# Designs tried in a protein design run: peptides against a protein of PDB entry 8OXM. Part 330

Target 1, 371 residues: chain A of PDB entry 8OXM
Amino acid sequence: FKAEFRLAGGVNLPKIIDCVGSDGKERRQLVKGRDDLRQDAVMQQVFQMCNTLLQRNTETRKRKLTICTYKVVPLSQRSGVLEWCTGTVPIGEFLVNNEDGAHKRYRPNDFSAFQCQKKMMEVQKKSFEEKYEVFMDVCQNFQPVFRYFCMEKFLDPAIWFEKRLAYTRSVATSSIVGYILGLGDRHVQNILINEQSAELVHIDLGVAFEQGKILPTPETVPFRLTRDIVDGMGITGVEGVFRRCCEKTMEVMRNSQETLLTIVEVLLYDPLFDWTMNPLKALYLQQRPEDETELHPTLNADDQECKRNLSDIDQSFNKVAERVLMRLQEKLKGVEEGTVLSVGGQVNLLIQQAIDPKNLSRLFPGWKAWV

## One batch from the design tools (peptide; made by RFdiffusion4, then SolubleMPNN)

Design b2_p29_1_s3 (from b2_p29_1, 17 letters changed)
Fold by OpenDDE base, seed 2:
Structure b2_p29_1_s3 (fold): chain B 371 residues (1-371), chain A 29 residues (1-29)
Amino acid sequence: as target 1 above (371 residues)
Amino acid sequence: MTKSEIENLKKFQERALKEAEELLKKLLE
């Protein structure tokens, strides 16, 4: 290990360390502190299994449909080493960096990212109608710019087109796989883009199995398909390539029902895999500006309330696990809102839910649904 | 899943974690 480290930014200030192997090769690693990287490690294994299913199918293999994975080695419940994805950037850093973000560069007369966030925080405790109106005002004055990512990185038109296609395929695959697994917390810092491949890398996989729906501000979208995400696809948006790649991914997932249920069942009952939402994690993910003052971790969690009878915790856990498995089975059967849908019908419903400004306006302001 | 398949998947996860650890160890060695 080199003695020097870099900060990767974000609230947890993960450390980028350079390691020299016995082979004399330098390897970059990300050291996360305070995160349970076991969740990320388990979800990476699930993504690898999904990739195996996608590679076995001729139609998904021809389209190169994969979810990007990274190597995770958990060191403890609060620390681990990630493979640093060299040549990746958070989509939030590219889009809404305060100094040189793409929105500021290409749309200097639009609202700043800070103004948008402030407006949405001001209405956070308001009605859904008031949130919707302010969200629409923000969206009108904050126009998408993510199309410029591929234009800046890929100057050759043929390469540009290929990379935009790779991006669109990556969004489609990760959206459908993420939906099946109930992946939440898809804010703009938890999605990286590879500057060479234009593929997405999803990080911070701690909100899975629809546990985002039980957050204090519940998640209302199946995946991130915001205006900038769509803008990166180019002029066709969600139509054509994206929709077809979603349908082909969903077809493989539905045809792999038994395998996926089996995998998820094992994970849900793994005592080492804490997938459940806890109040501290919920508070951490959706910190209110008012709550920053009192989170002195007097982790004098009095041992008294954790003595909820092990039996009642086990019964509650088992009921949640059963509900997760039932909902996964419904998704894999194409059951949405009590109706059996075709693959095309299910994918269409998910796209409509993900782009609905009423759903987007209800998200936690930290999710940045206007980006 | 049968109990045997669950145990095989746990052993696969443990092996994949161990292979990831060994691969990381070989990357760090």
Scores: peptide ipSAE 0.000, ipTM 0.326, DockQ to the pose 0.024
Fold by OpenDDE base, seed 4:
Structure b2_p29_1_s3 (fold): chain B 371 residues (1-371), chain A 29 residues (1-29)
Amino acid sequence: as target 1 above (371 residues)
Amino acid sequence: MTKSEIENLKKFQERALKEAEELLKKLLE
């Protein structure tokens, strides 16, 4: 390891370190502290399994539908090493990073990202109607710009077109698999885009199995399909390539029901895999920017000997695990709101739910549903 | 790989993990 490190930014200040391998190659690694990388590692394994299923199907293989994965090596319950996704940038950084963000560059007269966040934070405790009205005002004055990512990175029109298709396919695959696994909405900093492939890399997989629905502000979308995410697909938006790739991905997932259920069952009952939402994790995920200053949780290591009173906690855990499995089975059968849908019907419902400004307006403002 | 090579690889992996953990600990301090 080199003695020098860089900060990747964010609350946990992850450290980027360069490692020289025995092959003489430098490899960047992200060192996270105070973060349980076991969930990320497990989810990467699930993504690899999903990729295997997608590669077995001729229609998904022809479309090169895959979820980008990275190597995760959990070292402890609160530390680990991630493969640094070299040549990736967070979508949030490209879109809304200070003065150099694409919104500021291409839409200098729109609301700033800060103004948008402030407006949505002011209505966070208000009615759904008030949230919707303010969200619509924000959306009108904060127009999507993510189309410019591919235009900036890929100057050749043929390459640009190919990369825009790669992006669209990546969004489709990750959206459907993310829905099946219950990843929910994804913070814009937790979605990386590869500057060479235009494929998405989802990082920080701390919310899975619809645990986002039990957050203080529950998730209302099946996956992140915000206006900028859609704008990156170009003029076709969610239609054509995206929809078709979602349908083909969903078809593979539904046809792999038994395999996916078995995999998820093993994971849900793995005593080493804490996928359950705890109050501290929920608070952390939905922390207000104003509260960031004082809560250095000196989480003394010792208080995790909260001896889970084995009996009542085990029964509650098992009931949650069973409910997750039941809901996964419903998804894989195409059961939505008590109705059995076709693949096309289910995908259509999910797309409509994900792009509905009423659903988006109800999301936690910290996750920037207007981006 | 011989049994001895596998054991040496395991010991190397354990040492590399432990060194990485110690380095991580020092980096996180």
Scores: peptide ipSAE 0.000, ipTM 0.257, DockQ to the pose 0.019
Fold by OpenDDE base, seed 5:
Structure b2_p29_1_s3 (fold): chain B 371 residues (1-371), chain A 29 residues (1-29)
Amino acid sequence: as target 1 above (371 residues)
Amino acid sequence: MTKSEIENLKKFQERALKEAEELLKKLLE
């Protein structure tokens, strides 16, 4: 290990450490404290299985559809080493960095990222109508700029076009796989972009199996398909390459129903995999900047020993696990709102739900649905 | 976060780092 470390951004201030392997290669590692990296490790294994299914199918293999994975070595229940994705940046850092973010550089007359966040926080406890009106005002005065990521990184037009296609394929694959697994908390700091490949890397996989719907502010979108995410695809937006890659990914997932159900069933009943949303985790994920000062001192390490009184908790746990499996089976059958949809119909519904300003305006302001 | 909370968080992260390094040593042995 090198004696120097860097702090990654975020509340938990994870440490980036450079390690020299026995092969003489430098590898960056992210050391997280107080996070259960077992959730990330399990979800990375599920992503590897999904990638195996996508590589077996000729149509998804030809399109190079893959979800980017990273190595997770859980070291304890509260510590572990993540492979730091060298040459990745959080999409939020590129877009809405306070000093030099792409919105400030390319749209200097738009609202600042801080003004947008403030406006949405002021209406957080208001009606859905008031949230929608303020969200539309924010969106009008905060125009997407993520097209400039590929333009800044890839100066050759042929390389630029290839990388924009790689980005679009990565968004499509991760969106559909993420929807099937019910991934939540897809805020702009939990999605990295590779500066060389233009592929996305999803991190902090602790909200899975639609547990984002039981947050104090429920998640209302199936995946992140915000205006900047769409702008990165270029002039076609969600049409053409993105839609076709979503449909081909969904086709492979639906045709692999038995395998996916078996994998998820094993994971849901694994006593080492705590996928359930607890009240403390829910408060942490939707914590207000004002509340950060009061709750930090009293989260004793021991209060996670909420003594699971085994008997009544086991029955409630089993009912939640059964509901998750039933909902996964519905998704894999194309059952949405009690109707059986084709792959194209299901993908279309999910895209419309993800881009709907009414759904986006209802999200927690920390999710930054206007970015 | 107060200065004291940031220092306590730094001390906790330094302990978690040492435990991680010791566990990595044991996994590489």
Scores: peptide ipSAE 0.000, ipTM 0.262, DockQ to the pose 0.025
Fold by OpenDDE base, seed 3:
Structure b2_p29_1_s3 (fold): chain B 371 residues (1-371), chain A 29 residues (1-29)
Amino acid sequence: as target 1 above (371 residues)
Amino acid sequence: MTKSEIENLKKFQERALKEAEELLKKLLE
């Protein structure tokens, strides 16, 4: 290890350390303290399994559909080493960094990220109608700029086009895999973009199995498909490549139902894998002042032994796990709102849900649904 | 994936945890 470290920002001030491997290669690592990386580690393994399924299928393999993974080495219940994705940046840092963000650079007359945030916070406790109106005003005065990421990074038109396709495929794969696994908390700091590959890296996997729906402000979208995410796809938006890649990913997931159910079942009943939403975690996720720099630590709820009978906790846990498995089975059957959908119908519904400004306006302001 | 693939994943996590705890001890000394 090098003696020098950098701080990645955030309440837990994760340390970026450079490690020289036995191969003489420098590898950047993120040391998180006071964060349970076990959930991230488990979810990365599930992503690797999904990648294996995607690589076995000819149609998804030809499209190079993969979810980007990073190595997670949990050190303790409250510490771990992440392989820092060298050459990645949070999409939030690129888009809405207060000084040099792409919105400020390309749209200097639009609302600032802070003005957008403030407007949405002012209506946070108001009606859905008022939230929608303010969200539409924010969206009108905060136009997407994420197309400029690939334009800045890839000056060669052929490379630019290839990287935009890689981005679009990465969004599609991660969106569908994320939906199947019920990934939440997909705010702009929890999604990194690789500056070389244009692929997305999803971090902070602490909200899974639709536990985002039981947050004080429930998540109303299946994945992040906000205006900037769509803008990065270029002129076709969600149509063409994105839709087809979602459909092919969903097809592989649905055809792998038994495998995915078996994997998730083992994980849900793993006593070492705390995936359940607790009130402290919920509070932490939705009370943070949006310091744009903060990697969200998964707060382990320590043993406040509230003497709820162990039997009632276990029965409650089992009933939640069963509901998660049932919902996963429904998703993998294409059952949405009691209706069996085709792969194309299911993907279409998910896209419509994810881009619906009514759903987006209802999200916690910290999710930054206007970005 | 078989129960065996999941057990291999658990064993990988446990080994990674142990190596990482040893590394953290050395960094805190």
Scores: peptide ipSAE 0.000, ipTM 0.290, DockQ to the pose 0.026

Design b2_p29_1_s4 (from b2_p29_1, 16 letters changed)
Fold by OpenDDE base, seed 3:
Structure b2_p29_1_s4 (fold): chain B 371 residues (1-371), chain A 29 residues (1-29)
Amino acid sequence: as target 1 above (371 residues)
Amino acid sequence: MTESEKLNLEEFKKKALERAEALLKELLK
């Protein structure tokens, strides 16, 4: 290990450390403290299994559909080492960095990222109608720029085209796999982009199995398909390559129903895998910048032996697990709102839900739905 | 939960884990 560390941005202030391997190669690692990396580790295993399913299918293999994975080594319940994806950057860092963000560089007359966030925070407790109006005003004055990521990184037109396709495929695969698994908390700091491959790396996988829907501000979108995410696909947006890759991914997921259900069933009943949303985690994920001062997380999670009868906790847990499995089975059957949809119909519904400004305007302002 | 219900849950968890490990071993072959 090198003696120097850098802080990665974000509430958990993860430490970026450089490790020299026995091979003499430097490897960047992220040390998360106060975070349960077991969830990330488990979800990475599920992603690897999804990748195996995608590689077995000829149509998804031909399209090179894969969800990017990273190595997670849990060291304790609250610490671990992530293999930091060398050559990745948070999409938020590229887009909305206060000094050098792509929005500021390419759209200097638009609202600042701070102005957008402030406007959306001011209406956070307002009606859905007021949130929608302010969100539309923010969107009008904050135009997407993520197309410039590939243009900046890939100067050769043929390479640029291939990398834009790789990006689009990565968004499609991760969106559908993420939807099936009910992956939440897809804010712009939890999605990295590889500067060499243009593929996305999803991090911080602690909100899974639709537990984002039970947050104080519930998640209203199946995945992140915001205007910048779409802009990165180029002129076709969600049409053509993205839609087809979503459909082919969904076909593989639906055809692998039994396997996916069995895997998720095991994980839901694993006593070492705490996937359930707790009130403290919910408060942490939707903490206001103003509330940062008082919550020293004395997460002594040990001492609240609220002796709620172990029986009632276990029964409540089992009912939640059963509901998650039932909802997963519905998704894998194409059941949406009590209706059985075709793969194309289901993918279309999910795309429409993800891009709907009414859904986006209802998200927690920290999710940055205007980006 | 009765002791029988706890035992049944542990046995269910154990069988689920064994099935997952078997599936993982088959997927990794």
Scores: peptide ipSAE 0.007, ipTM 0.364, DockQ to the pose 0.022
Fold by OpenDDE base, seed 1:
Structure b2_p29_1_s4 (fold): chain B 371 residues (1-371), chain A 29 residues (1-29)
Amino acid sequence: as target 1 above (371 residues)
Amino acid sequence: MTESEKLNLEEFKKKALERAEALLKELLK
């Protein structure tokens, strides 16, 4: 290990360390403290299994459908080492960086990211109708720019076209796999894009198995398919390559129902894997800037007194796990709202739900559904 | 949970783990 470290920024100030392997290669590692990397590690294993299923199928293999994975080594319940995703940038950083974000560069006369956030925060406690109206005003004055990512990074037209297709395939695969696993909407900082491959890397997998639906502001979309995410696909948007890649991914997932159910069942009942939403995690995920009162995590809540009857906690946990498994089975059967859908029908419904401005307007403003 | 329900849950977890490991082994071949 090198003696020097860098800070990656953010609230938890993760440390970037460089190590030289026995192969003489330098490798960057991210050391997170006070963060449970077990969920990330488990979800990476599930993604690897999904990738194996996708590689076995001729149609998904020909389309190079994969979800990008990274190495996670949990060291404790509150520490671990991640492979640093070298050559990636958060899509939020590219799009809405305060200094040099693509929205500011390409659309300097549009609303600022701050103005958009402020407008949506002002209506956060208002009716769905008021949220929708303000969201439409924000969207009208904050036009998508993510098409410029591939245009900036790939100057050769043939490479540009290939990378835009790689991006579109990556979004499709991650959207469908993410829906099956119940990842829901993803914060714009938790989606990285590889500057060389144009593929997405999903990080911080702390919301899974539809636990986003039980947040104080529940998720209303199956995955992140916001206007900028769509704009990155180019002129065809969600039609053509994206839709076909979603359908082929969903086909593989549905045809692998028994395998996926067995895998998820093991994980849900692993006593070392805490996937449940707790109130503190919910507060952290949906913290308002105004609620940045100094909750110094000096809550040494001695975990002593919640020795409440292990029996009732276990029963509640088991009921939640069973419900998650039932819902996963429904998804893998194509059961949506009590109706059995074809792969094409299910994918169409999910796309429509994900792009519906009524659903997007109801999301937590901190997740920036207008980006 | 009764002791029988705990035992059934542990046996279920064990069987599920064995199946997942078997599936992983098949996936890695």
Scores: peptide ipSAE 0.009, ipTM 0.363, DockQ to the pose 0.021
Fold by OpenDDE base, seed 2:
Structure b2_p29_1_s4 (fold): chain B 371 residues (1-371), chain A 29 residues (1-29)
Amino acid sequence: as target 1 above (371 residues)
Amino acid sequence: MTESEKLNLEEFKKKALERAEALLKELLK
């Protein structure tokens, strides 16, 4: 390891370290502290399994439908080494960087990212109607700009077109796989974009199996399909390539029901894989920027005090695991809201839910649903 | 959990992962 480290952006300030391998090659590594990288490691294995299923199907293979994966080496419950995704940037850094974000560059007369966040924070405790009205005002005064990512990075028109298709396919695959696995916390810092491939890399996989729905502010969308995410697809938006790639991904997932259920069952009963939402994790994920100052690092959450009676915890855990498996089985059968849908019907419902301003306005302001 | 329960659980996990990998390898053939 080199003696120097760089800070990555974000709240946890993960350390980028350069490692020289025994092969003499420099490899960048991201050292996360305070995060359980075992969750990321397990979810990366599940993504590899989903990729295997997608590569076997001729229709998904021809479309190059894959979810991007990275190497995770968990070192402890609170530390590990991630493969630094070299040549990736958080979509939030590109879009809403305070200094030179794409919104500021291309839409200098729109609301600032800070003004949008402030307006949504002011209504956080208000009615759904008030949240919706303010969200619509924010959206009107904060227009999408993510189309410029591919335009800035890919000057050749043929390459630009190919990369925009790669982006659209990556969004589709990750959205459907993420929905099946109940992946949450898809804020703009947890989604990286590769500057060479235009593919998305999803990081921080600690909110899975719909545990985002039990957050103090519950998640109301199946995946991130916000206005900037759609703008990156170009003029067709969610129609055509995105929809077809979602349908073909969903078809493979539904046809792989037994395999996916067996995998998820093994993971849910894996006691080193803490997929359950705990109150401290929930508070951390939805912490206000104002509250960041007082959480001294000395909350050693000693595993001691949450020794509620082991019997009641185990029974409650088993009932949650059973409900997760039942809901996964429903998704893989196309059961939505008690109705069996076709692949096209299910994908359509999920797209409508993900783009609905009423659902988006109800999200935690830190999720930045207006981006 | 006793140390013995933790060890049995790590072995169970290892076997479950090995089974999932074996199922994946069989499906890949």
Scores: peptide ipSAE 0.012, ipTM 0.396, DockQ to the pose 0.020; fails the geometry check
Fold by OpenDDE base, seed 4:
Structure b2_p29_1_s4 (fold): chain B 371 residues (1-371), chain A 29 residues (1-29)
Amino acid sequence: as target 1 above (371 residues)
Amino acid sequence: MTESEKLNLEEFKKKALERAEALLKELLK
C-alpha cells in the first residue's frame, strides 16, 4: 500500500488508497470507515448470481445484460475495503455536484440544483398536491441534460451509439434486478457511470428488500428512472431498447423464481446480514443537509447491546423476513397490487410508476428526484 | 482460486484491515 491517501467526498470521507499487488500492478482501493460493507458485499454476490442467470438465458446473453459489480471486502461491522471503480464518476457529480456540472453548462438559465433542492425542501411537510405542483415547477425549470454524457465522452458517432445502447441496457438490467431485490430509488451519488463503457455501477447498497418503504419519507418508485436517467437513453427514452431489456431481464428473474427465493431466504435469515432498517440508519439516509454539521454519530459500539428481549426482536424480525419473502414471491409471479400481470404488463407498470411525477414528487428531497 | 490466491486474498484482507483500522483511528483523532 502507498503511504498517501486521497479523500473521496461525502459525509463518511472514505479514503482512496493505492496498493501495489504482487503482480506489480497498482490498484486503487476505497477504504470506508463507519459503514457496514457486509450489505454491499452480500448484494454484490446476489448481483453475481443474477448475472449468472442472465448469462444462461440466450436473449439476455445476446443483449449482454449484466449488472456491474465491484469487489467488496468487509473488514469489520464498521469498516471495509471496496474496489475503487476506476474510470467511473457519480452521475450526480457529472450532473449537479460540480461548479461545472452538466446542468450549469448546458442549461445556465435553469434553476440551480440548490434552488431546486430548496424549493422541494420547503414543501417536504406539505400535501402531496403542493409537492406535485412544486415538483412540476422545478422540472419545468430544470431540464434534463444527461444525454450530453455520452456526447462528451464518445465523439465518434458509431461509438457514441454503441455506448448509449450499453448505458440503456445497464439501466434496464439494474432497474429490474433492483426492483426484484427491493433496492428502490438510488441517490445520484450512489450511481456511478463508467466513462469507458457507459455502464452503471450501483454502490452503497444500504437499502434493500423494500426497506426504503419504511423510511420516514417512504419510497414511491420501484427504481430510479428520473428525467436525467431517461435522457441518457437518448430520443427513444424508456421505449424500444430499455423496455425490451427490462422485459427480457424480468423474464429471466420470473423464470428463476425458486433460485431467487432460495438465495434471498438464506440471506434474510443470515444473522451476519443486517438488512433491516433501523431508526438511526433511516435518519442517516434522510438527514437534512443542514443537520449534517452536528451529528457526528458517535455511535459508541456498546449501546447496540441494548438487550432488547431477544424474543420480541426475533418475532419482529421473522415477520419482516416473511413479509419480504412473500413480496419477492409476488414480484416473481408478476403480482402487482393483487393482480397477476404478464412480463410486459409488469414492466410497463414499473416504468410508469418510476417516471410518474406524482410518485417522484413524494420522494425524499435529499435524493433529488428532479435530476 | 488456487490456494496461493486464497492466501494472498487473506493476507490482503488482513493488511487492508490493519490499514482500515489505522485510518479509522486517524479519523477519530
Scores: peptide ipSAE 0.000, ipTM 0.258, DockQ to the pose 0.023

